# Ledger of designs, part 29: peptides against a protein of PDB entry 6NYY

Target 1, 212 residues: chain A of PDB entry 6NYY
Amino acid sequence: KHFEQAIERVIGGLEKKTQVLQPEEKKTVAYHEAGHAVAGWYLEHADPLLKVSIIPRGKGLGYAQYLPKEQYLYTKEQLLDRMCMTLGGRVSEEIFFGRITTGAQDDLRKVTQSAYAQIVQFGMNEKVGQISFDLPRQGDMVLEKPYSEATARLIDDEVRILINDAYKRTVALLTEKKADVEKVALLLLEKEVLDKNDMVELLGPRPFAEKS
Target 2, 212 residues: chain A of PDB entry 6NYY as posed
Amino acid sequence: KHFEQAIERVIGGLEKKTQVLQPEEKKTVAYHQAGHAVAGWYLEHADPLLKVSIIPRGKGLGYAQYLPKEQYLYTKEQLLDRMCMTLGGRVSEEIFFGRITTGAQDDLRKVTQSAYAQIVQFGMNEKVGQISFDLPRQGDMVLEKPYSEATARLIDDEVRILINDAYKRTVALLTEKKADVEKVALLLLEKEVLDKNDMVELLGPRPFAEKS

## One batch from the design tools (peptide; made by RFdiffusion4, then SolubleMPNN)

Design b1_p11_7_s3 (from b1_p11_7, 6 letters changed)
Fold by OpenDDE base, seed 3:
Parts: sequence; C-alpha cells; structure tokens
Structure b1_p11_7_s3 (fold): chain B 212 residues (1-212), chain A 11 residues (1-11)
Amino acid sequence: as target 1 above (212 residues)
Amino acid sequence: IFKPYSTIAPP
C-alpha cells in the first residue's frame, strides 16, 4: 500500500482533493480510462495493465498504468497495438457519448509522434521506403528538410493513413468489447481505482500469456 | 497543458 501510493505520487503527483469534477465529467473520465484499459487487455502486443484510476492527480483527471515490457526492439505490430491502446480513451468517448473531448490531447500527441517515427525514423512504411531522418526536436531550428516537398506530402498522407488504421482497429475492438468497457467504467465510478485483479474478476484472465 | 487522461508507464 505505501509503496504503491509512493509510485502513484511520483507518476501522477499529489491527489487533488480540492478538484471536484462534475458528475458528467467524472463519467467521461471513467469511460475514457475504461477504453484504455479494455484496449490494453485485448491487444496482444499491448503492455499489461497494472492500474486504472479516475482520481485526479497533478495535471491528470484519470490514468491507466501499464507495466512496460523490457524490450529494446519493437515490431510494427507492437507499435500498432500501442497506438490502439493509446487511442482507446478517445474511441470509448465516441462510442458511448457520440462526442469527443480535449481529454485525448496527450494521447493524440503520442500517437502522432509514434506514427511519424515509424515512417521517417524506422522505415516501416512501404511507400516512403527504407529511410531514416531525425525528427526535429523541440527547440531545434527547422533546418531544411532533407527531402522534397513531394516526400513531405507523402509522409503526411501516410501518417494520416497509419493513424486512421489504428483508430479503425480500436473502434472495431471496443465496439466488439463494448459491454466490457461499460463494466469497467461502472466499476471505476464505484471504486475510483481498479487493479489487475479487479480486471480479471470483471473480464476474466487476460487472453495473452504474460511474458513475465 | 492540462492532461486529463493519459496512458502512464511506470518510470
């Protein structure tokens, strides 16, 4: 308990007891986090879920915590499943509320960064080809792009395609598992925090053997 | 930037 609380404080910051979310916002957070949790549960190459919370901490209203795999090499399939898991919150909001919120801003940033990295750093796109360029870091002078305007347009198009494919995959998954997302969201609204054991009780054992 | 929702990896 004390160790877990210490980790939570390091990751999420201090609990903001003074930040009272309106019931409708709390509901949105619960379904958003349930989307992440369920996507991660049913995606083979997603990291195992450790904890999901709708208690506001620091700058976050809720979070899903995963145990990262100790790996140095990532496959295209692994990166796709990670993108889908990251999109799970946005997709859940769309499925359950028919509206999207600003809550997915950080998720979309991560997905965007991953998509660009796959295409321009890892050479994982067949149309762009076996290329590797450094992505401009925050604060780097926008030096002349080492590629043509035509290549820039191609990159932008292929990034959009990759993100859309991940989004569609996530929509299909969470639509199939809609009842599971609902179960997790409702239990989050009751308990505010769920662990892996709560997820096993709700959904059954994760269908993928944990390579622990 | 307020980050209401995030997938958090352990540090």
Scores: peptide ipSAE 0.084, ipTM 0.732, DockQ to the pose 0.140
Fold by OpenDDE base, seed 5:
Structure b1_p11_7_s3 (fold): chain B 212 residues (1-212), chain A 11 residues (1-11)
Amino acid sequence: as target 1 above (212 residues)
Amino acid sequence: IFKPYSTIAPP
């Protein structure tokens, strides 16, 4: 218990007991987090889910906590599944509410950063090719891009394609698993926190062997 | 040391 709470504090910050969400917002958070949880459950290269919560912590209204594998090398497939898991909240909102919220801002930031890194740092895009440029850090003077404006446009286009592909993949997955997302969301609204065992009870065992 | 990460829905 103390160890888990310590980990939760490191990841999410302190519980904001004073932040009372309206019931409609709490419902949105539940479905958002359920989207992350279910996407992570059914994506082979996603990290194993540890907890999902709709109790606000730090700046977050809810969270899904995963156990990352200790690895130094990431494949395109792994990065794609991580992008899809990250988009799971936004996609869930779209599927269930027909509207999107600002709740996905941090998720979209992470997805955007990952997409650009894949294309311009890891050389993972065939059209852009085997290149690796440092992305300007926040606050770095925008030094002249080491590539042409044509290359810049190509990068922007391919980033958009990659993100859209991840989004479509996530839509397909969560549409297929729509009933599972709803089960998780409804149970979150009841219990506020779910663990791996709750997910197994709801969805069955994760279809991918945990690489212990 | 489990270094879990979270995906967080911000306000």
Scores: peptide ipSAE 0.134, ipTM 0.785, DockQ to the pose 0.417
Fold by OpenDDE base, seed 4:
Structure b1_p11_7_s3 (fold): chain B 212 residues (1-212), chain A 11 residues (1-11)
Amino acid sequence: as target 1 above (212 residues)
Amino acid sequence: IFKPYSTIAPP
């Protein structure tokens, strides 16, 4: 408990107990977080869910905590499933509300960064090829790109394709598991915080063996 | 500053 709380504080920041969300916003957050939770539950290469919360922390309105994997090497498949998990909130909002909110901004940033890294740093795209360029860091002077404008356009196109593929995969998954997303969201609205055991009670055991 | 709804801590 103390260790988990310490991790939560490091990752999510301090609980903002004074932040009152409107009921509709709280509902949106619940379904958003449920989307993350369910996506992580049913994606093979996603990290196991430890906790999901709709209690605002730091800058976040909700939070999904996953068990960190001590891995240094990531496969393309793992990165895709992580992207899908990260898109789970946005996709859930679309499925349940038919609208998108600004709440997914950080998720989309992460997905975008991952997609660019896969294509231009890890050589994981067939069209761009086996290349690796350093991405400009925040605050780095826009140095001349080490590639042509045509290559830049290709990279941008392939990033969009990759993100769209991840998005479609997430839509398919959460559409299939729509009832599970609903169960998690409703229970979140009741309990505000769910742990792995709550998820097992709702959804059954995670269909993938936890890598010990 | 729009607050993000979720902090996904992927490890």
Scores: peptide ipSAE 0.139, ipTM 0.762, DockQ to the pose 0.143
Fold by OpenDDE base, seed 1:
Structure b1_p11_7_s3 (fold): chain B 212 residues (1-212), chain A 11 residues (1-11)
Amino acid sequence: as target 1 above (212 residues)
Amino acid sequence: IFKPYSTIAPP
């Protein structure tokens, strides 16, 4: 308990028990987090779900926590599934509400960073090719890009393609599993916090063997 | 290292 709380504080910040969301916002958060949870449940290379919560912490209104695999190397397929899981919240909002919110800003940032890294750092795009450039860090002098404007345009196009493909994959998955997303969201609205056992009870065992 | 995915309030 104390160790989990300490980890939660490091990750999410302090619980804002005083932050009262409007019922509609709370519903949006529940479906958003349910989207993450269900996407992670049914994606082979997603990290196992540990906890999902709609209790606000720090700047977060809700969160899904996953136990990362102890790995130093990532495949393109693993990175794609991680992108899909990260998009799960945004996709859930679109499917259930027909509207999108600002709640996915950090998710979109992570997806954008991952897509650029795959294309310009890891050489994982066939059109751009086997190249590796450092991405500008916040505070680094805008060094001239070590590639042409034509290459910059190609990179930008391929980033959009990669993100859109991940988005479409996530839409297909969560549309197929729409009833499961709703079950998770409704249970979140009742309990505010779900663990792995709650997910197993609700959805059945995760279809992928947990590499213990 | 837990990777939190969070719904974030705009600043």
Scores: peptide ipSAE 0.246, ipTM 0.829, DockQ to the pose 0.485; fails the geometry check

Design b1_p11_7_s4 (from b1_p11_7, 6 letters changed)
Fold by OpenDDE base, seed 2:
Structure b1_p11_7_s4 (fold): chain B 212 residues (1-212), chain A 11 residues (1-11)
Amino acid sequence: as target 1 above (212 residues)
Amino acid sequence: IFLPYSRIAPP
């Protein structure tokens, strides 16, 4: 318990128990986090869910915590499933509320960064090809891009395609598992925190073997 | 190493 709490403080910051969300916002957070949790549960190459919480911590209103695999090499399939898992919150909001919120800003940033990295750093896009460019870091002088404006447009288009494909995949998954998302969301509203065991009790065992 | 992969945050 103490070790887990210490990790949670390092990762999520201090619990803001005094921060009371409006019921509607709390509901949004619950379904958002449920989307992440369920997406991660049913995506083969997603990291195993460890904990999901709708207790505000630091700058977050809720979070899903995963146990990453100790790996240094990532496949395109792994990166896609990770993107889908990251989009799970936004997709859940769309499915259940018919509207989207600003809550997915951090998720979309991560997805955007991943998509650009896949295309321009890892050479994982067939149209752009086997190229690798360093992305400008925040604060670096944006040096001239080592490619043409046409290539820039192509990169931008392929990034959008990749993200859209991940989004559609996530929509399909969470639509199929809509009842599971609802179960998780409702249980989150009751317990505020769920662990892997709660998920197993609620959804059954994760259909994919955890790679040790 | 436990990493939060998803967080919902205010703007």
Scores: peptide ipSAE 0.228, ipTM 0.806, DockQ to the pose 0.586
Fold by OpenDDE base, seed 3:
Structure b1_p11_7_s4 (fold): chain B 212 residues (1-212), chain A 11 residues (1-11)
Amino acid sequence: as target 1 above (212 residues)
Amino acid sequence: IFLPYSRIAPP
């Protein structure tokens, strides 16, 4: 218990007890986090959910925490499912509210970075091909790109296609599992924090065996 | 690519 609380403080920061969200914003956070949780639950190659919370902390209004697998090699399928899980919050907002918020900014940044890495660093796109270039780091001088403007446009197009495919996959999944997202969101609004056991009680056992 | 944590944050 003390160890888990210490990890939570490191990851989420200190609880902001003075930050009171309006009921409608709290509802948006609950459905956003429920989207992440349910997407992770039903995606085979996603990391298993450890905890989900809608208690505001220094780093956010809510969060979902996962137990990452110790792996050094990632497949294209694994990276896609991780993208879908990361889009789960945005997709949930769209499905339940018919509107989107700024809350997905960090998620979209991660998805964008992953998509570019898959195409430009890992050679996982057939149109761009078996290439690997370093992405500019924050603060690196904009060196001339080692590829043409035509290649740059192709990369941009293929990034959009990859993200859109992940988005559509997530929409299909969370639409199918809409009742489960609702159950998780409502329970979050009641308890504010859910763990893996709460998810098992609510949704049944995760359909994929945890690979140790 | 490591995503052990997702979050919703204010602008």
Scores: peptide ipSAE 0.221, ipTM 0.811, DockQ to the pose 0.780
Fold by OpenDDE base, seed 5:
Structure b1_p11_7_s4 (fold): chain B 212 residues (1-212), chain A 11 residues (1-11)
Amino acid sequence: as target 1 above (212 residues)
Amino acid sequence: IFLPYSRIAPP
């Protein structure tokens, strides 16, 4: 318990008991986090879910915590499933509410960064090819792009395609698992915090063997 | 670097 709490404080920050969400916002958070949780549950290359919470912490209104594997190399498939898991909150909002919120901003930032990295750093896009350029960091002088404007447009297009493909994959998954997302969301609204055991009880065992 | 968490946050 103490170790888990310490990790939660490091990752999520301090619990904000004073941050009172309106019931509709709390519901949105629950379904958003349920989307992340369920996407992570049913994506083979996603990290196993450890905990999901709708108790505000730090700057977050809710969070899903995962147990990452110690690995140095990531496959394209792993990166895609991580993107899908990261999009799970936004997709859940769309599926259940027919509207989207600003809550996915951090998720979209991560997805955007991952997509660009895959294309321009890892050479994982066939159209752009086997290239690797350093992405300008925030605050770096606008160095001249080491590629043409045509290449820039191609990169932008392929990034959009990659993100859209991940989004569509996530929509398909969470639509298939819509009842599971709802179960998780409803239980979150009741308990506010779910662990892996709660998820197993609710959804059954994760269909992928925990690679030790 | 994929952080071992996702979050929903206000703007």
Scores: peptide ipSAE 0.231, ipTM 0.816, DockQ to the pose 0.820
Fold by OpenDDE base, seed 1:
Structure b1_p11_7_s4 (fold): chain B 212 residues (1-212), chain A 11 residues (1-11)
Amino acid sequence: as target 1 above (212 residues)
Amino acid sequence: IFLPYSRIAPP
């Protein structure tokens, strides 16, 4: 318990018990987090859900926490499923509300960073090829890109394609599992915090073998 | 590096 709380504080920040959201915003948060949770549940290469919460912490209004696999190497398939899981909140908002919010900014940042890394650092795109460039870090002088403007355009196009493919995959998944997203969201609105056991009770056992 | 933590946050 103390260790989990310490991790939650490091990752999510301090619980903001005094921050009261309007009911409509809290509903948005619940469905957003439910989208993350359900996407992670049904994506083979996503990390298993540990906890999902709609209690505000730090700068976040809600969060889904996953148990990462102890791994140093990631496959393209793993990175795709992680992208889909990360898009789960945005997709859930679209499916249930027919509108999107600014709440997905951090998710989109992560997806964008992952997509660029896959294409320009890991050489995972066939059109761009087996190349690896360091992405500018915050505060680094934007050194001249070691590639042409034509290559830059190609990279941008392939990033868009990769993200759109991940988005479409997530839409298909959460549309299929729409009732499950609803169940999770409604239970979140009631309990505010769900763990893995709650998810098993709602959705059944995760369809992928847990690596013991 | 993808962190296994998703959040909804204000801008």
Scores: peptide ipSAE 0.235, ipTM 0.817, DockQ to the pose 0.790

Design b1_p11_8_s1 (from b1_p11_8, 5 letters changed)
Fold by OpenDDE base, seed 1:
Structure b1_p11_8_s1 (fold): chain B 212 residues (1-212), chain A 11 residues (1-11)
Amino acid sequence: as target 1 above (212 residues)
Amino acid sequence: SMSSTIGEIEH
């Protein structure tokens, strides 16, 4: 409890109990977070869900918390499932509301960063090939790109392809699991916070063995 | 360590 609360404060900031969302915004947050939670539940290489909350913290209006695997090496498949999980909120909004919000801004940033890293740092794209260079950090002088404008265009195209593939995979998954997303969202609106046990009661055991 | 996905962010 105290340790979890300390980690929650570090990751999400302080709980903003005074921040009251309008009912429609709260509903949007619930379905957004349910999308993350359900995507993480049914993706093999996603981290196990610990907690999902629609109580605002720091700048976040809701969040899903996962127990990361202690690993230093990531496969392409693991990175894809992480991208799909990260897109789960945006996809849930599309499926349930037919509209998208600004709530996915940080998710899209993370997905974009991951896609670029896979292509230009990890050499995980066949068309771009076995290349690795540092991405410009915020505030670093844009060093001359160590590649041509043709390569820059290829990178941008392959990043879009990778993100779109992850998006389509997430749409397919959450469409198949639409009833589960609805169940999680409705229960979030009632309880505001769900743990792993609530998810097991609602969805059944996670299909993938937790590597302890 | 716990990782979190922050969904909705205030502007």
Scores: peptide ipSAE 0.180, ipTM 0.811, DockQ to the pose 0.476; fails the geometry check
Fold by OpenDDE base, seed 2:
Structure b1_p11_8_s1 (fold): chain B 212 residues (1-212), chain A 11 residues (1-11)
Amino acid sequence: as target 1 above (212 residues)
Amino acid sequence: SMSSTIGEIEH
């Protein structure tokens, strides 16, 4: 309990108990976080879900918390499933509301950064090839790209393809699991916080063994 | 280590 709260504080910040969301916004957050939670539940290479919350913390209106594996090496498949999990909120909003909100802006930032890193740092794209360039840090004036404009266009195209593929995969998954997303969202609206045990009670055991 | 996915709505 105390350790979990400390980690939650570090990751999410302090609970904003005074921030009252409008019911429609609270509903949007619930379905958004349910999308993350369910995507993570049914993706093999996603980290195990620990907690999902729609209690605002710091800048977040809700969050899904996972237990990351202590790993330093990531496969392309692991990175894809992580992208899909990160897109789960946006996809859930699209599936349930037929509209998208600004709520996914940080998720999209993370997905974009991951996609670029996969292509230009990790050499994980066959068309771009086995190259590795340092991505400019925020604030570094990248005066010159170490590659041609043709390569720049190729990178941008392949980033878009990768993100779109992850998005489509997430749409397929959460469409298949639509009833589970709704169950999680409705229970979130009731309890505001769900743990792994609540998810097991609601969805059954996670279909993938926790790799210790 | 813990990771989180945070839903942020910037106003």
Scores: peptide ipSAE 0.184, ipTM 0.820, DockQ to the pose 0.559; fails the geometry check
Fold by OpenDDE base, seed 5:
Structure b1_p11_8_s1 (fold): chain B 212 residues (1-212), chain A 11 residues (1-11)
Amino acid sequence: as target 1 above (212 residues)
Amino acid sequence: SMSSTIGEIEH
């Protein structure tokens, strides 16, 4: 208990007990977090879910907590599933509310960063090819791009394709699992916090073996 | 002490 709370404080920040979300916003957060949780549950290369919460912490209105694998090498497939899991919140909002919110801003930032890294750092795009350039860091003078304007346009196009493909994959998944997203969201609205056991009770065992 | 570096997807 105390140790778990300490970890939660370090990771999630201080619980904002005073931040009362409007009921509609809390509902949006519940479905957003349920989207992440369910996407992670049904994506093979997603990290195992530990906890999902709609209790605001730090800057977050909710969170999904996963057990990261100690992994040094990532495949393209693993990175795609991580992108899909990260898009799960936005996709859930679209499916259930027919509207999108600013809640996915950090998710979209992460997805965008991952997509660019895959294409320009990891050489994972066939059209762009086996290239590896340093991405400009925040605050670094944008050094002259080591590639032509034509290559820049190609990179931008392939980034959009990759993100759109991940988005479509996530839409397909969460549409198929729509009832599961709703079950998780409704239970979140009731309990505010779910663990792995709650997810097993709702959804059944995760279909992928935990790579221990 | 298993420092579980818990990857939070902050939302």
Scores: peptide ipSAE 0.037, ipTM 0.709, DockQ to the pose 0.089
Fold by OpenDDE base, seed 3:
Structure b1_p11_8_s1 (fold): chain B 212 residues (1-212), chain A 11 residues (1-11)
Amino acid sequence: as target 1 above (212 residues)
Amino acid sequence: SMSSTIGEIEH
């Protein structure tokens, strides 16, 4: 309890108990976080879910907390599953509400950064090839790109393709698991916070063995 | 270190 609360404070900041979301916004957050939680549950290379919450903390209205693996080398497949998990909130909103909100802004930023890194830093795209360039950091002078405008356009196209592939994979997954997303969202609206045990009761054991 | 995915709504 004390350790979990300390970690929650570090990750999410202070609980904003005074920020009363409208019922419709709280519903949107519940389905958004349920999308992340369920995507993470059924993706092999996603980190194990520890907790999911719709209690606002800092700037976040909800969060899903995972136990990261101590891993230094990532495969393309692992990075894809992480992208899908990160898109789970946006995809859930689309599936359940037929509308998208600004709630996925940080998720989309993370997905965009990951996609660019895969293509221009890790050489994981066959069309762009075995290249590695430093991504401009926020505040770095955009030095002349070491590649042509044609290569820049190719990179932009391949980034979009990669994100769209991750999005489609997430749509397929959460559509298949739509009833599970609903169960998690409804229980979040009741309890506001779910742990791993609540998820096991709702969904059954995670289908992937926790690599110790 | 624990990782979190945070749903942020712009106010």
Scores: peptide ipSAE 0.166, ipTM 0.797, DockQ to the pose 0.557

Design b1_p11_8_s2 (from b1_p11_8, 6 letters changed)
Fold by OpenDDE base, seed 5:
Structure b1_p11_8_s2 (fold): chain B 212 residues (1-212), chain A 11 residues (1-11)
Amino acid sequence: as target 1 above (212 residues)
Amino acid sequence: SMYSTIGEIEH
């Protein structure tokens, strides 16, 4: 327990007990985090879920904690599933509330960064091809792009396609698993924190073997 | 063991 708390503090910061969310916002957080949790549960290449919480920590109102595999190489499939898991919160909000919130800002940032990296750093897009350019870091002078405006437009188009594909995949998944998302969300509203065992009780065992 | 947190809703 002390070790887990220490890890949680390092990752998420201290619990903000003083941050009282309105019931509707708390509900939004619960369904958002349930979306992440369920997406991660049913995506083969997503990291195993350890914990999901709707107790605010640091700047976050909720979080899903995963046990990442120590790996240096990532496949396109792994990156796609990670994108889908990251989009799970936004998609859940759309499915259950018919509206979206600003809560997904950091998720969308991560997805955007991943998509651009896949296309322009990892050479993972067939149309753009086997290229690798350094993305300008935040604060770096936008040096002249080492490619034409036509290539820039192509990159932008392919980034949108990749993100949209990930989004559609996530919509399909969470629509199929809508009842599971609701189960997780409702239990989160009751318990505020769920672990892997709670998820197994709700959803059954994760359909993918945990690569130990 | 490496831990990652995903799904932070930031204001």
Scores: peptide ipSAE 0.119, ipTM 0.775, DockQ to the pose 0.307
Fold by OpenDDE base, seed 1:
Structure b1_p11_8_s2 (fold): chain B 212 residues (1-212), chain A 11 residues (1-11)
Amino acid sequence: as target 1 above (212 residues)
Amino acid sequence: SMYSTIGEIEH
């Protein structure tokens, strides 16, 4: 229990017990987190869900926590499923509310960073090719890009394609599993925190091996 | 551990 709390603090910061969300906003958070949870549940290469919460922590209004695989190398397929899982919150909002919120900002940042890294650092895009460039870090001098403006445009286009493909994949998945997303969201609104066992009770066993 | 979150607006 203490160890889990310590991990939660590192990930999300301190629990904001005094932060009260309006019911509509709390509902948005619940469906957002349910989207993450369900996407992670049904994506083969997503990390196993550990915990999902709609209790605000730090700058987060809710979170889905996953147990990462002990790996140093990632495949393109793994990175795609991770992107889809990360988009799960945004997609859930779109499916259930017909609107999107600013809540997905960090998710979109992560997806954007992953997409660029795949294309310009890991050489995972066929059109851009087997190249590897360092991405500018915050505080780094804006060094001149080591490629042409035409290449920059190509990179930008391929990033959009990759993200859109991940988004469409996530939409298809969560549309298929819409009832499961709703079940998770409703249970979150009741319990505020769900663990892996709650998910198993609600959705059945995860269709993938935990170590796989 | 890895996590996804819904967050407050950051400027």
Scores: peptide ipSAE 0.172, ipTM 0.797, DockQ to the pose 0.584; fails the geometry check
Fold by OpenDDE base, seed 3:
Structure b1_p11_8_s2 (fold): chain B 212 residues (1-212), chain A 11 residues (1-11)
Amino acid sequence: as target 1 above (212 residues)
Amino acid sequence: SMYSTIGEIEH
C-alpha cells in the first residue's frame, strides 16, 4: 500500500483535496476513465490495467494506470491498440454524453504524435513508404522539411486516416462493450479508485493471457 | 486539468 501510494504521488502528484468537481463533471471524468480502462481490457496488445482513479491530482482529474511492457520493438498492431486505448476516454464521452470535452487534449496529442511517428519515423505507411525523418522537437527551428509539399500533404492525409481508423475501431469496441463501460463508471463514482481485482469482479478475467 | 492515461505510451 505504501509503495503504491508513493508511485501514485510520483506519477499523479498530490491529491487536490481542495479541488471539488461538480457532480456532472465528476460523472464525465468517471465515464472518460472507464472508457480507457475498458478499451485497455479488451485490446490484445494494450498494456494491462493496474489502476483507474477519478481523484483529481496535480496532473489530471482522473487517470488510468497500466503496467508497461518491457519491450523495445513495437508492431503496427501494438501501436494501433495503444492508440485505441488512448482514444477510449474521448469515445466514451461521445457514446454516453453525445458531447466532447477538453479532457481528451493530452490523449489526442499522444495519438497525433504516435500517428506521425508511425508514418514518418517507422515507415509503417504503405503510401508514404519506407522513410524515416526526425520529427521536429519542441524548440527545434523548423528547418526545411526534407520532403516536398506533395509529400507533406500525403503525410497529413495518412495521419488523419490512421487516427480515424483507430477512432472507429475504438467506437466499435466501446459500443459493443457499452454495458461494461457503464459498470466501471458507476463503480468509479462509488469507490473513486479501482484496481485490477475490481475490474476482474466486474468484467471477468481479461480475455488475453498476461505475458508476464 | 486534463485526463491522463498513465503508461509508457508517452506518445
Scores: peptide ipSAE 0.057, ipTM 0.704, DockQ to the pose 0.123; fails the geometry check
Fold by OpenDDE base, seed 4:
Structure b1_p11_8_s2 (fold): chain B 212 residues (1-212), chain A 11 residues (1-11)
Amino acid sequence: as target 1 above (212 residues)
Amino acid sequence: SMYSTIGEIEH
């Protein structure tokens, strides 16, 4: 418990006990986080869920916490599932509310960064090929891209395709598991914080063996 | 730990 709290403080910041969300916004947060939680639960290569919360911390209105796998090498499939998990919040909002919010901004940033990295750093796209370029770091002078404008357009197109594929995969998953997302969201609205045991009680055991 | 967060608009 103390270790988890310490991690939460480092990543999420201090709980903002004074931040009062409107009931509708709180509902949006609950379903958003439920989307992350359920996506992570049913994606093979997603990290195990530790905690999901709709208690605001720092700039976050809610969060899902996962136990990262101690791995240094990632497969394309693993990266895809991570993207899907990251899209789970946005997808949940779409499925349940028919609208999207700004709440997924950080998630979309992460997904975008991952997609670009996969294509231009890891050589994981067949059309772009077995190439690796350094992505401009924040604050680096826009150095001339080591590739043509045509290649830039290709990269952009393939990034969109990859993200859209991840999005569609997430839509399919959370649509299939819509009832589970609802269960998690409703329980979040009641308890504000759920742990792995709560998820097991709601959804049954995670269908993938936790790598010890 | 990995966190997926829903956040306020970052300006």
Scores: peptide ipSAE 0.175, ipTM 0.796, DockQ to the pose 0.571; fails the geometry check

